# Designs tried in a protein design run: peptides against a protein of PDB entry 4PAS. Part 2

Target 1, 39 residues: chain A of PDB entry 4PAS
Amino acid sequence: SVNQASTSRLEGLQSENHRLRMKITELDKDLEEVTMQLQ
Target 2, 39 residues: chain A of PDB entry 4PAS as posed
Amino acid sequence: SVNQASTSRLEGLQSENHHLRMKITELDKDLEEVTMQLQ

## One batch from the design tools (peptide; aimed at target 1 I24 V34 T35 Q37)

Design b1_p9_1 (made by RFdiffusion4)
Pose (drawn by RFdiffusion4):
Structure b1_p9_1 (pose): chain A 39 residues (1-39), chain P 9 residues (1-9)
Amino acid sequence: as target 2 above (39 residues)
Amino acid sequence: QLEEIKEEL
């Protein structure tokens, strides 16, 4: 069952990776919008 | 604001 645990770990890390990539997309938008506001 | 955003990133 350690094999199934490894598979679940990878799937979870993939889910986390997507969450972090979606947050970067949001932050890039924030950087642009604040930059426009400041300039 | 930009510094906070860059720290979060």

Design b1_p9_1_s3 (made by RFdiffusion4, then SolubleMPNN; from b1_p9_1, 4 letters changed)
Fold by OpenDDE base, seed 1:
Structure b1_p9_1_s3 (fold): chain B 39 residues (1-39), chain A 9 residues (1-9)
Amino acid sequence: as target 1 above (39 residues)
Amino acid sequence: RLKEILEQL
């Protein structure tokens, strides 16, 4: 149904959003560690 | 810092 296709698309977007948020926080930590090593 | 910003969005 249109509702099932919309739900599956939303779940896919939510999982990708979560993955991207986790990657942003990992890269932020790595940048902090590099910044501390260069001081 | 960025974790807290992302938790507010």
Scores: peptide ipSAE 0.094, ipTM 0.655, DockQ to the pose 0.079
OpenDDE base, seeds 2, 3, 4, 5: peptide ipSAE 0.093, 0.090, 0.092, 0.092; ipTM 0.656, 0.654, 0.655, 0.655

Design b1_p9_1_s4 (made by RFdiffusion4, then SolubleMPNN; from b1_p9_1, 6 letters changed)
Fold by OpenDDE base, seed 4:
Structure b1_p9_1_s4 (fold): chain B 39 residues (1-39), chain A 9 residues (1-9)
Amino acid sequence: as target 1 above (39 residues)
Amino acid sequence: RLQEILQQK
C-alpha cells in the first residue's frame, strides 16, 4: 500500500540519518585528535 | 561542538 511504501521510506531515511550523524561525530573526534597532535 | 548542532536538528 502507499502507507507501507511511505513507512519503509521513512525508516530508511531515519536509519541513514542516524548513520550520517554517527559518521559526523566520528570525523569530529578524529579531527580533534589530529588537531591535538599538531599542537 | 558539532554534537550540539546535530541535537538541534
Scores: peptide ipSAE 0.102, ipTM 0.644, DockQ to the pose 0.082
OpenDDE base, seeds 1, 2, 3, 5: peptide ipSAE 0.098, 0.098, 0.100, 0.102; ipTM 0.636, 0.640, 0.640, 0.641

Design b1_p9_2 (made by RFdiffusion4)
Pose (drawn by RFdiffusion4):
Structure b1_p9_2 (pose): chain A 39 residues (1-39), chain P 9 residues (1-9)
Amino acid sequence: as target 2 above (39 residues)
Amino acid sequence: EREKQLEEL
């Protein structure tokens, strides 16, 4: 069952990866909007 | 890094 645990670990990390990449997308939007506001 | 860049602004 350590093999199934490894598979679950990978899937969890893939989910976490997506969450982080969505957050980067939002932050890039924030950087642009604040930059426009300041300039 | 993006969070730091935003804090700098």

Design b1_p9_2_s1 (made by RFdiffusion4, then SolubleMPNN; from b1_p9_2, 5 letters changed)
Fold by OpenDDE base, seed 1:
Structure b1_p9_2_s1 (fold): chain B 39 residues (1-39), chain A 9 residues (1-9)
Amino acid sequence: as target 1 above (39 residues)
Amino acid sequence: SLEEQLKSL
């Protein structure tokens, strides 16, 4: 149904949003470590 | 946070 397709698309976008937020947090940590090494 | 550390330099 249109509702099932919309729900599955939302779940896919939610999982990708979570993955991207985790990757941002990892890169923020790596950037902090590099910044500390340059100080 | 990195932002606060950069503001304190």
Scores: peptide ipSAE 0.028, ipTM 0.517, DockQ to the pose 0.118
OpenDDE base, seeds 2, 3, 4, 5: peptide ipSAE 0.027, 0.027, 0.027, 0.026; ipTM 0.519, 0.540, 0.523, 0.544

Design b1_p9_2_s2 (made by RFdiffusion4, then SolubleMPNN; from b1_p9_2, 6 letters changed)
Fold by OpenDDE base, seed 1:
Structure b1_p9_2_s2 (fold): chain B 39 residues (1-39), chain A 9 residues (1-9)
Amino acid sequence: as target 1 above (39 residues)
Amino acid sequence: SLEEKLKSL
Protein backbone atom coordinates (compact mmCIF):
# COMPACT_ATOMS: atom_id res chain seq x y z
CA SER B 1 0.00 0.00 0.00
CA VAL B 2 2.71 2.58 0.95
CA ASN B 3 4.85 1.68 -2.10
CA GLN B 4 1.78 1.83 -4.39
CA ALA B 5 0.82 5.26 -3.00
CA SER B 6 4.41 6.52 -3.50
CA THR B 7 4.53 5.16 -7.09
CA SER B 8 1.14 6.73 -7.96
CA ARG B 9 2.33 10.06 -6.46
CA LEU B 10 5.55 9.95 -8.53
CA GLU B 11 3.63 9.12 -11.75
CA GLY B 12 1.28 12.05 -11.03
CA LEU B 13 4.23 14.43 -10.52
CA GLN B 14 5.94 13.16 -13.71
CA SER B 15 2.77 13.68 -15.78
CA GLU B 16 2.27 17.18 -14.32
CA ASN B 17 5.95 18.04 -15.01
CA HIS B 18 5.50 16.97 -18.64
CA ARG B 19 2.24 18.99 -18.94
CA LEU B 20 3.95 22.10 -17.52
CA ARG B 21 6.93 21.74 -19.93
CA MET B 22 4.52 21.49 -22.87
CA LYS B 23 2.65 24.59 -21.62
CA ILE B 24 5.93 26.57 -21.35
CA THR B 25 6.77 25.64 -24.97
CA GLU B 26 3.28 26.73 -26.09
CA LEU B 27 3.55 30.06 -24.24
CA ASP B 28 7.03 30.73 -25.70
CA LYS B 29 5.61 30.21 -29.21
CA ASP B 30 2.56 32.39 -28.51
CA LEU B 31 4.85 35.14 -27.15
CA GLU B 32 7.02 34.99 -30.29
CA GLU B 33 3.95 35.22 -32.54
CA VAL B 34 2.58 38.19 -30.56
CA THR B 35 6.01 39.89 -30.67
CA MET B 36 6.19 39.46 -34.47
CA GLN B 37 2.72 41.03 -34.85
CA LEU B 38 3.75 44.04 -32.70
CA GLN B 39 6.75 44.73 -35.02
CA SER A 1 -5.99 37.11 -34.58
CA LEU A 2 -3.73 39.08 -32.24
CA GLU A 3 -6.64 39.30 -29.76
CA GLU A 4 -7.14 35.52 -29.70
CA LYS A 5 -3.37 34.98 -29.16
CA LEU A 6 -3.43 37.42 -26.22
CA LYS A 7 -6.43 35.57 -24.70
CA SER A 8 -4.54 32.24 -24.86
CA LEU A 9 -1.64 33.53 -22.68
Scores: peptide ipSAE 0.058, ipTM 0.638, DockQ to the pose 0.116
OpenDDE base, seeds 2, 3, 4, 5: peptide ipSAE 0.057, 0.054, 0.055, 0.055; ipTM 0.634, 0.628, 0.632, 0.626

Design b1_p9_2_s3 (made by RFdiffusion4, then SolubleMPNN; from b1_p9_2, 6 letters changed)
Fold by OpenDDE base, seed 4:
Structure b1_p9_2_s3 (fold): chain B 39 residues (1-39), chain A 9 residues (1-9)
Amino acid sequence: as target 1 above (39 residues)
Amino acid sequence: SLEQKLQQL
């Protein structure tokens, strides 16, 4: 149904949003570690 | 932090 397609798309976008937020937090940490090594 | 900026979006 249109409702099932919409819910599955939302769940996919929510999982990708979570993955991207986690990757941004990882990169923020990696940049902090590199910044500390350059001091 | 970038985490704090993401909480404001």
Scores: peptide ipSAE 0.055, ipTM 0.586, DockQ to the pose 0.071
OpenDDE base, seeds 1, 2, 3, 5: peptide ipSAE 0.052, 0.048, 0.050, 0.043; ipTM 0.587, 0.553, 0.585, 0.538

Design b1_p9_2_s4 (made by RFdiffusion4, then SolubleMPNN; from b1_p9_2, 5 letters changed)
Fold by OpenDDE base, seed 5:
Structure b1_p9_2_s4 (fold): chain B 39 residues (1-39), chain A 9 residues (1-9)
Amino acid sequence: as target 1 above (39 residues)
Amino acid sequence: SLEEQLASL
């Protein structure tokens, strides 16, 4: 149904959003480590 | 995090 397709699309976007947030947190940490090494 | 450090300024 249209509702099932919309729900599956939303769940896919939610999982991708979570993955991207985890990647941002990883890159923030890596940037902090590099910043500390340059001081 | 750098984001938390920036939010504390």
Scores: peptide ipSAE 0.040, ipTM 0.522, DockQ to the pose 0.098
OpenDDE base, seeds 1, 2, 3, 4: peptide ipSAE 0.040, 0.039, 0.037, 0.032; ipTM 0.525, 0.516, 0.511, 0.489

Design b1_p9_3 (made by RFdiffusion4)
Pose (drawn by RFdiffusion4):
Structure b1_p9_3 (pose): chain A 39 residues (1-39), chain P 9 residues (1-9)
Amino acid sequence: as target 2 above (39 residues)
Amino acid sequence: LEERLEEIK
């Protein structure tokens, strides 16, 4: 069952990777919008 | 706003 645990770990890390990439997308939007507001 | 840009980075 450690094999199934490893598979679940990878899937969880993939879900976390997507969450982080989505957050970066948002932050790039925020950086642009604030930069436009400042300039 | 500059402080806000540093927070975003």

Design b1_p9_3_s1 (made by RFdiffusion4, then SolubleMPNN; from b1_p9_3, 3 letters changed)
Fold by OpenDDE base, seed 5:
Structure b1_p9_3_s1 (fold): chain B 39 residues (1-39), chain A 9 residues (1-9)
Amino acid sequence: as target 1 above (39 residues)
Amino acid sequence: LEERLQELL
């Protein structure tokens, strides 16, 4: 149904949003490590 | 580290 396709698309976007947020947190930590190595 | 920072450029 249109509702099932919309729900599955939303779940896919929610999982990708979570993955991207975890990647941002990882990169923020990697930048902190580089900053400490340059001091 | 270096490979992950290259993904931002």
Scores: peptide ipSAE 0.067, ipTM 0.657, DockQ to the pose 0.228
OpenDDE base, seeds 1, 2, 3, 4: peptide ipSAE 0.064, 0.062, 0.064, 0.062; ipTM 0.665, 0.664, 0.666, 0.660

Design b1_p9_3_s2 (made by RFdiffusion4, then SolubleMPNN; from b1_p9_3 with E6Q K9L)
Fold by OpenDDE base, seed 3:
Structure b1_p9_3_s2 (fold): chain B 39 residues (1-39), chain A 9 residues (1-9)
Amino acid sequence: as target 1 above (39 residues)
Amino acid sequence: LEERLQEIL
């Protein structure tokens, strides 16, 4: 029970960490585009 | 840009 709850929480945090890393990559591209528009 | 930033916060 405790180990299963800890594992499921870790899997949820790993999935959210992956989602946030993908969003950071998208924002880095949007910032590159804005930077090119300001040159 | 702004909409994508709001989805992270």
Scores: peptide ipSAE 0.064, ipTM 0.629, DockQ to the pose 0.141
OpenDDE base, seeds 1, 2, 4, 5: peptide ipSAE 0.063, 0.052, 0.056, 0.060; ipTM 0.629, 0.629, 0.608, 0.637

Design b1_p9_3_s3 (made by RFdiffusion4, then SolubleMPNN; from b1_p9_3, 3 letters changed)
Fold by OpenDDE base, seed 5:
Structure b1_p9_3_s3 (fold): chain B 39 residues (1-39), chain A 9 residues (1-9)
Amino acid sequence: as target 1 above (39 residues)
Amino acid sequence: LEEKLKEIQ
């Protein structure tokens, strides 16, 4: 149904949003480590 | 930094 297709698309977008948020956290840690190495 | 990012997730 249209509702099932919309729900599955929302779940896919929620999963990708979570993946991207985790990648931001990883990159912020990498930047902190680089900043500490430059001090 | 990491603990503040957990509050936004």
Scores: peptide ipSAE 0.038, ipTM 0.503, DockQ to the pose 0.063
OpenDDE base, seeds 1, 2, 3, 4: peptide ipSAE 0.036, 0.035, 0.035, 0.035; ipTM 0.537, 0.539, 0.532, 0.527

Design b1_p9_3_s4 (made by RFdiffusion4, then SolubleMPNN; from b1_p9_3, 4 letters changed)
Fold by OpenDDE base, seed 4:
Structure b1_p9_3_s4 (fold): chain B 39 residues (1-39), chain A 9 residues (1-9)
Amino acid sequence: as target 1 above (39 residues)
Amino acid sequence: LEEKLQQIL
């Protein structure tokens, strides 16, 4: 149904948003560690 | 350093 397709799309977007937020936090830490090694 | 730079790019 249209509702099932909309729900599955929202769940996919929520999962991808969570994955991207976790990747940003990882990259921020990696950048901090690189910055400390270049000082 | 190099492995961390490869993960950022």
Scores: peptide ipSAE 0.082, ipTM 0.691, DockQ to the pose 0.449
OpenDDE base, seeds 1, 2, 3, 5: peptide ipSAE 0.077, 0.066, 0.063, 0.076; ipTM 0.689, 0.676, 0.674, 0.686

Design b1_p9_4 (made by RFdiffusion4)
Pose (drawn by RFdiffusion4):
Structure b1_p9_4 (pose): chain A 39 residues (1-39), chain P 9 residues (1-9)
Amino acid sequence: as target 2 above (39 residues)
Amino acid sequence: SVSIPTHHL
């Protein structure tokens, strides 16, 4: 069952990767919008 | 003023 645990770990990390990448997309938008506001 | 959003993970 350690094999199934490893598979679940990978899937969880893929989910976390997506969450982080979505957050980066949002932050890039924020960087632009604040930069436009400041300039 | 410049508004900067607050974010959480």

Design b1_p9_4_s1 (made by RFdiffusion4, then SolubleMPNN; from b1_p9_4, 7 letters changed)
Fold by OpenDDE base, seed 3:
Structure b1_p9_4_s1 (fold): chain B 39 residues (1-39), chain A 9 residues (1-9)
Amino acid sequence: as target 1 above (39 residues)
Amino acid sequence: TIHVPSYSL
């Protein structure tokens, strides 16, 4: 149904959002470590 | 030296 398709899309977007937030957190820490090495 | 991983979004 249209409602099932919308729910599945929302769940997909929520899972991808979480994955991307985790990657951003990792990249922020990697940047901090690189910055520390350059000081 | 530390290893910094590379990520693709």
Scores: peptide ipSAE 0.160, ipTM 0.694, DockQ to the pose 0.522
OpenDDE base, seeds 1, 2, 4, 5: peptide ipSAE 0.158, 0.154, 0.155, 0.103; ipTM 0.693, 0.698, 0.692, 0.716

Design b1_p9_4_s2 (made by RFdiffusion4, then SolubleMPNN; from b1_p9_4, 6 letters changed)
Fold by OpenDDE base, seed 3:
Structure b1_p9_4_s2 (fold): chain B 39 residues (1-39), chain A 9 residues (1-9)
Amino acid sequence: as target 1 above (39 residues)
Amino acid sequence: TVVVPSYSL
């Protein structure tokens, strides 16, 4: 149904959003480590 | 030496 397709798409976008937020957090910590090494 | 992590988004 249209409602099942829209719900499944939203769940997919929410899971990808969470994955990308976790990667951003990881890269932020890696950037902090690199910054500390350059000081 | 500086160690730079690398990842793809």
Scores: peptide ipSAE 0.216, ipTM 0.769, DockQ to the pose 0.880
OpenDDE base, seeds 1, 2, 4, 5: peptide ipSAE 0.213, 0.212, 0.212, 0.214; ipTM 0.767, 0.764, 0.764, 0.766

Design b1_p9_4_s3 (made by RFdiffusion4, then SolubleMPNN; from b1_p9_4, 7 letters changed)
Fold by OpenDDE base, seed 5:
Structure b1_p9_4_s3 (fold): chain B 39 residues (1-39), chain A 9 residues (1-9)
Amino acid sequence: as target 1 above (39 residues)
Amino acid sequence: PIFVPQYSL
């Protein structure tokens, strides 16, 4: 149904949002470490 | 010094 397709798309976007937020946290830590090494 | 952006989750 249209509702099932919309729900599955939303769940996919929510899971990808979570994955990307975790990746941002990792990259933030890596950039902090590099910055400390350059100072 | 380099600019390091801070992210808010």
Scores: peptide ipSAE 0.100, ipTM 0.636, DockQ to the pose 0.124
OpenDDE base, seeds 1, 2, 3, 4: peptide ipSAE 0.094, 0.087, 0.082, 0.079; ipTM 0.630, 0.627, 0.621, 0.617

Design b1_p9_4_s4 (made by RFdiffusion4, then SolubleMPNN; from b1_p9_4, 5 letters changed)
Fold by OpenDDE base, seed 3:
Structure b1_p9_4_s4 (fold): chain B 39 residues (1-39), chain A 9 residues (1-9)
Amino acid sequence: as target 1 above (39 residues)
Amino acid sequence: KVVIPSYSL
């Protein structure tokens, strides 16, 4: 149904959003490590 | 030795 397709799309976007937020956090920590190594 | 991480999103 249209409602099922919309719900599945929203769940997919929510899971990808979470994945991307976790990746940003990881990259921020990697940047902190590089900054520390350069000081 | 500086190690620069490289990752894809």
Scores: peptide ipSAE 0.181, ipTM 0.769, DockQ to the pose 0.872
OpenDDE base, seeds 1, 2, 4, 5: peptide ipSAE 0.176, 0.180, 0.173, 0.175; ipTM 0.766, 0.767, 0.763, 0.764

Design b1_p9_5 (made by RFdiffusion4)
Pose (drawn by RFdiffusion4):
Structure b1_p9_5 (pose): chain A 39 residues (1-39), chain P 9 residues (1-9)
Amino acid sequence: as target 2 above (39 residues)
Amino acid sequence: ELEELLEQL
């Protein structure tokens, strides 16, 4: 059952990866919007 | 970068 645990670990890390890539997309939008506001 | 810009505002 350590094999199934490894599979679940990978899937979880993939989900976490997507969460972090979505957050980067939002932050890039924030950087642009604040940059426009400041300039 | 975003934190620095927000400090400037």

Design b1_p9_5_s1 (made by RFdiffusion4, then SolubleMPNN; from b1_p9_5 with E1K E3Q)
Fold by OpenDDE base, seed 4:
Structure b1_p9_5_s1 (fold): chain B 39 residues (1-39), chain A 9 residues (1-9)
Amino acid sequence: as target 1 above (39 residues)
Amino acid sequence: KLQELLEQL
């Protein structure tokens, strides 16, 4: 149904949003570690 | 931190 397709798309976007937020948090930490090594 | 930028999105 249109509702099932919309729900599955939203769940996919929520999962990708979560993955991207986790990856940005990892990169922020890696940048902090590199910054501390360059001081 | 980039975390504060993610709260604005």
Scores: peptide ipSAE 0.044, ipTM 0.571, DockQ to the pose 0.050
OpenDDE base, seeds 1, 2, 3, 5: peptide ipSAE 0.040, 0.041, 0.033, 0.044; ipTM 0.563, 0.567, 0.531, 0.570

Design b1_p9_5_s2 (made by RFdiffusion4, then SolubleMPNN; from b1_p9_5, 4 letters changed)
Fold by OpenDDE base, seed 5:
Structure b1_p9_5_s2 (fold): chain B 39 residues (1-39), chain A 9 residues (1-9)
Amino acid sequence: as target 1 above (39 residues)
Amino acid sequence: KLEELKKKL
């Protein structure tokens, strides 16, 4: 149904949003480690 | 490690 397709698309977008948030947190930590190694 | 981290940024 249209509702099932919309729900599956929302779940896909929610999972990608979570993945991207985790990637931001990883990059922030990698930047901190680079900053500490340059001091 | 430093050069590997720089490639991810």
Scores: peptide ipSAE 0.058, ipTM 0.667, DockQ to the pose 0.264
OpenDDE base, seeds 1, 2, 3, 4: peptide ipSAE 0.056, 0.054, 0.056, 0.057; ipTM 0.666, 0.656, 0.664, 0.663

Design b1_p9_5_s3 (made by RFdiffusion4, then SolubleMPNN; from b1_p9_5, 3 letters changed)
Fold by OpenDDE base, seed 2:
Parts: C-alpha cells; structure tokens; sequence
Structure b1_p9_5_s3 (fold): chain B 39 residues (1-39), chain A 9 residues (1-9)
C-alpha cells in the first residue's frame, strides 16, 4: 500500500540519518585529536 | 562525502 511504501521510506531515512550522525561524531573526535597533535 | 572527509584526517 501507499502507507507501507511511505513507512519503509521513512525507516530507511531514519537509519541513514542515524548512520550519518554517528559519522559526524567520529569525524568530530578525529578532528579534535588532530587539532591537539598540531598544538 | 563524510567518508572521503574522514580519509583526509
């Protein structure tokens, strides 16, 4: 149904959003470590 | 894009 397709699309976007947020957190940490090493 | 940025760090 249209509702099932919309729900599956939303779940996919939610999982990708979570993945991207985890990658941002990893990058922020890596950037902090590099910044500390350059000081 | 984020993985590409991570690979530069």
Amino acid sequence: as target 1 above (39 residues)
Amino acid sequence: KLEELKAQL
Scores: peptide ipSAE 0.039, ipTM 0.552, DockQ to the pose 0.147
OpenDDE base, seeds 1, 3, 4, 5: peptide ipSAE 0.038, 0.038, 0.038, 0.038; ipTM 0.549, 0.550, 0.546, 0.549

Design b1_p9_5_s4 (made by RFdiffusion4, then SolubleMPNN; from b1_p9_5, 4 letters changed)
Fold by OpenDDE base, seed 4:
Structure b1_p9_5_s4 (fold): chain B 39 residues (1-39), chain A 9 residues (1-9)
Amino acid sequence: as target 1 above (39 residues)
Amino acid sequence: KLQDLLKQL
């Protein structure tokens, strides 16, 4: 149904949003570690 | 930090 397709799309976008937020947190940590090594 | 930018989104 249109409702099932909309729900599955929203769940996909929510999971990708979560993945991207986790990757941003990882990259922020990696940049902090590199910054500390360059000081 | 990138975490501060993430809080603005």
Scores: peptide ipSAE 0.064, ipTM 0.619, DockQ to the pose 0.053
OpenDDE base, seeds 1, 2, 3, 5: peptide ipSAE 0.060, 0.060, 0.062, 0.061; ipTM 0.607, 0.606, 0.617, 0.612

Design b1_p9_6 (made by RFdiffusion4)
Pose (drawn by RFdiffusion4):
Structure b1_p9_6 (pose): chain A 39 residues (1-39), chain P 9 residues (1-9)
Amino acid sequence: as target 2 above (39 residues)
Amino acid sequence: EWEEILEQL
């Protein structure tokens, strides 16, 4: 069952990866909007 | 970059 645990670990990390990449998308939007506001 | 600009805001 350590094999199934490894599979679940990978899937969880893929999920985390997506969460982080979505957050980067939001932050790049924020960087642009604040930059426009400041300039 | 994200942190710096938010500090400025």

Design b1_p9_6_s1 (made by RFdiffusion4, then SolubleMPNN; from b1_p9_6, 6 letters changed)
Fold by OpenDDE base, seed 4:
Structure b1_p9_6_s1 (fold): chain B 39 residues (1-39), chain A 9 residues (1-9)
Amino acid sequence: as target 1 above (39 residues)
Amino acid sequence: RHDELLKQA
């Protein structure tokens, strides 16, 4: 149904959003470590 | 720092 497709898409986007937010945090930490090592 | 992104919806 349209509702099932919409909810499934939303759940997919929410999980991807969470994954990307965690990846940003990881990359931010990695960048900080590299920056400190270059000082 | 991008920590504020984690506080968003």
Scores: peptide ipSAE 0.067, ipTM 0.628, DockQ to the pose 0.047
OpenDDE base, seeds 1, 2, 3, 5: peptide ipSAE 0.066, 0.066, 0.064, 0.037; ipTM 0.623, 0.627, 0.626, 0.539

Design b1_p9_6_s2 (made by RFdiffusion4, then SolubleMPNN; from b1_p9_6, 5 letters changed)
Fold by OpenDDE base, seed 3:
Structure b1_p9_6_s2 (fold): chain B 39 residues (1-39), chain A 9 residues (1-9)
Amino acid sequence: as target 1 above (39 residues)
Amino acid sequence: SHEELLAQA
């Protein structure tokens, strides 16, 4: 159904959004570690 | 300190 397809797409986008947010957090941590080592 | 910087992540 249209509703089922829309729900599945939304769930996929929400999952990808979560993955990307976790990746941003990881990269921020890595940047801080590099910054710390340069001090 | 290094610990303080890492705690901000």
Scores: peptide ipSAE 0.033, ipTM 0.552, DockQ to the pose 0.072
OpenDDE base, seeds 1, 2, 4, 5: peptide ipSAE 0.031, 0.031, 0.033, 0.030; ipTM 0.561, 0.566, 0.551, 0.545

Design b1_p9_6_s3 (made by RFdiffusion4, then SolubleMPNN; from b1_p9_6, 5 letters changed)
Fold by OpenDDE base, seed 4:
Parts: structure tokens; C-alpha cells; sequence
Structure b1_p9_6_s3 (fold): chain B 39 residues (1-39), chain A 9 residues (1-9)
């Protein structure tokens, strides 16, 4: 159904959003560590 | 560093 397809798409987008937020946090930490090593 | 991106997403 349209509702089922919309719900599944939203759940997929929410999962990807969470994954991307976690990846940003990791990259921010890695960048901080590199910056500290260059000091 | 990416606070605005996290706010928009």
C-alpha cells in the first residue's frame, strides 16, 4: 500500500540519518586527533 | 564541526 511504502521509506531514511550522524561524529573525532598531532 | 548539518538533517 501507499502507506506501507511511505512508512518503509521513512524508516530507511531515519536509519540512514542515524548512520550518517554517527559517521560525522567519528570523522570529527578523527579530525581532532589529526589536528592535535599536527600541533 | 557539523552542528548545522546535524540540525538540518
Amino acid sequence: as target 1 above (39 residues)
Amino acid sequence: QHEELLKQA
Scores: peptide ipSAE 0.040, ipTM 0.579, DockQ to the pose 0.054
OpenDDE base, seeds 1, 2, 3, 5: peptide ipSAE 0.027, 0.027, 0.029, 0.038; ipTM 0.553, 0.549, 0.565, 0.580

Design b1_p9_6_s4 (made by RFdiffusion4, then SolubleMPNN; from b1_p9_6, 6 letters changed)
Fold by OpenDDE base, seed 3:
Order: C-alpha cells, then sequence, then structure tokens
Structure b1_p9_6_s4 (fold): chain B 39 residues (1-39), chain A 9 residues (1-9)
C-alpha cells in the first residue's frame, strides 16, 4: 500500500540519517586528534 | 567542532 511504502521509506531515511551522524562523529574525533598532534 | 576544525585546516 501507499502507506506501507511511505513508512518503509521513512524508516530507511531515519536509519541512514543515524548512520551518517555516527560517521560525522567519528570523523570529527579523528580530525580533532590529528589537529592536536599537528599543533 | 567539526566545521570549525575543517575551517582551521
Amino acid sequence: as target 1 above (39 residues)
Amino acid sequence: EYEKLRELA
């Protein structure tokens, strides 16, 4: 159904959003560590 | 912090 497809898409977008936020957090940590080592 | 560090680099 249209409703089922919409909810499935939303769940996919929410999981991808969470994954991307976690990747940003990890890259932020790595960047901070590199910056500290270069200073 | 992420954006600020990118700008600094």
Scores: peptide ipSAE 0.042, ipTM 0.585, DockQ to the pose 0.303
OpenDDE base, seeds 1, 2, 4, 5: peptide ipSAE 0.039, 0.040, 0.040, 0.033; ipTM 0.590, 0.578, 0.577, 0.583

Design b1_p9_7 (made by RFdiffusion4)
Pose (drawn by RFdiffusion4):
Structure b1_p9_7 (pose): chain A 39 residues (1-39), chain P 9 residues (1-9)
Amino acid sequence: as target 2 above (39 residues)
Amino acid sequence: LEEKLEEIK
């Protein structure tokens, strides 16, 4: 069952990767919008 | 806003 545990770990990390990448997309938007507001 | 830009980075 350590094999199934490893598979679940990978899937969870893929889910976390997506969450982070979505957050980067949002932050890039924030950087642009604040940069426009400042300039 | 500059402080906010640093927080975002």

Design b1_p9_7_s1 (made by RFdiffusion4, then SolubleMPNN; from b1_p9_7 with E2V)
Fold by OpenDDE base, seed 5:
Structure b1_p9_7_s1 (fold): chain B 39 residues (1-39), chain A 9 residues (1-9)
Amino acid sequence: as target 1 above (39 residues)
Amino acid sequence: LVEKLEEIK
């Protein structure tokens, strides 16, 4: 149904949003570590 | 960066 397709798309976007947030957090920590090593 | 990600919740 149109509703099922819309729900599955929303769930996919929510999962990708979560993955991207986790990757940004990882890169922020990697940048903090590199910054501390350069000080 | 992490603080700005919490504001988007």
Scores: peptide ipSAE 0.041, ipTM 0.566, DockQ to the pose 0.061
OpenDDE base, seeds 1, 2, 3, 4: peptide ipSAE 0.038, 0.040, 0.039, 0.039; ipTM 0.560, 0.554, 0.551, 0.548

Design b1_p9_7_s2 (made by RFdiffusion4, then SolubleMPNN; from b1_p9_7, 4 letters changed)
Fold by OpenDDE base, seed 1:
Structure b1_p9_7_s2 (fold): chain B 39 residues (1-39), chain A 9 residues (1-9)
Amino acid sequence: as target 1 above (39 residues)
Amino acid sequence: LEEELRKIQ
């Protein structure tokens, strides 16, 4: 149904959003470590 | 940045 397809798309977007937020946190930490090593 | 991300998770 249209509702099932919309729900499955939302769940996929929520999972990808969570993955991307975790990757942003990892890259921010890696950038901080590189910045400290260059000082 | 991490603190603002933690509030949204």
Scores: peptide ipSAE 0.045, ipTM 0.529, DockQ to the pose 0.055
OpenDDE base, seeds 2, 3, 4, 5: peptide ipSAE 0.044, 0.033, 0.034, 0.033; ipTM 0.529, 0.477, 0.481, 0.468

Design b1_p9_7_s3 (made by RFdiffusion4, then SolubleMPNN; from b1_p9_7 with E6K K9Q; failed a check: a repeat of another design)
Amino acid sequence: LEEKLKEIQ

Design b1_p9_7_s4 (made by RFdiffusion4, then SolubleMPNN; from b1_p9_7, 5 letters changed)
Fold by OpenDDE base, seed 4:
Structure b1_p9_7_s4 (fold): chain B 39 residues (1-39), chain A 9 residues (1-9)
Amino acid sequence: as target 1 above (39 residues)
Amino acid sequence: LQEELQKIL
């Protein structure tokens, strides 16, 4: 149904949003470690 | 970086 397709799309976007937030946090940590090594 | 990201996300 249209509702099922909309729900599955929202769940996919929520999962991708969570994945991207986790990847940003990882990259922020990696940037901090590189910054400390360059001081 | 985390404080600026918290404003965007």
Scores: peptide ipSAE 0.037, ipTM 0.569, DockQ to the pose 0.076
OpenDDE base, seeds 1, 2, 3, 5: peptide ipSAE 0.037, 0.036, 0.035, 0.036; ipTM 0.567, 0.570, 0.565, 0.572; seed 5 fails the geometry check

Design b1_p9_8 (made by RFdiffusion4)
Pose (drawn by RFdiffusion4):
Structure b1_p9_8 (pose): chain A 39 residues (1-39), chain P 9 residues (1-9)
Amino acid sequence: as target 2 above (39 residues)
Amino acid sequence: REEQLEELR
């Protein structure tokens, strides 16, 4: 059952990767909007 | 990015 645990770990990390990449997309939008506001 | 955004704000 350590093999199934490893598979679940990978899937969880993939989910976490997506969450982080979505957050980066939002932050890039924030950086642009604030930059426009300041300039 | 979070650090850059804090500097900007």

Design b1_p9_8_s1 (made by RFdiffusion4, then SolubleMPNN; from b1_p9_8 with R1L E3Q)
Fold by OpenDDE base, seed 5:
Structure b1_p9_8_s1 (fold): chain B 39 residues (1-39), chain A 9 residues (1-9)
Amino acid sequence: as target 1 above (39 residues)
Amino acid sequence: LEQQLEELR
């Protein structure tokens, strides 16, 4: 159904959004560590 | 940054 296809697309976008947020947090931590090593 | 990402969940 159109509703099932819309729900599956939303779930895919939610999982990708979560993955991208976790990657941003990882890169922020890596930048903090590099900044501390340069001081 | 981590705290700001949590507020957006």
Scores: peptide ipSAE 0.038, ipTM 0.531, DockQ to the pose 0.051
OpenDDE base, seeds 1, 2, 3, 4: peptide ipSAE 0.035, 0.028, 0.028, 0.028; ipTM 0.529, 0.499, 0.513, 0.505

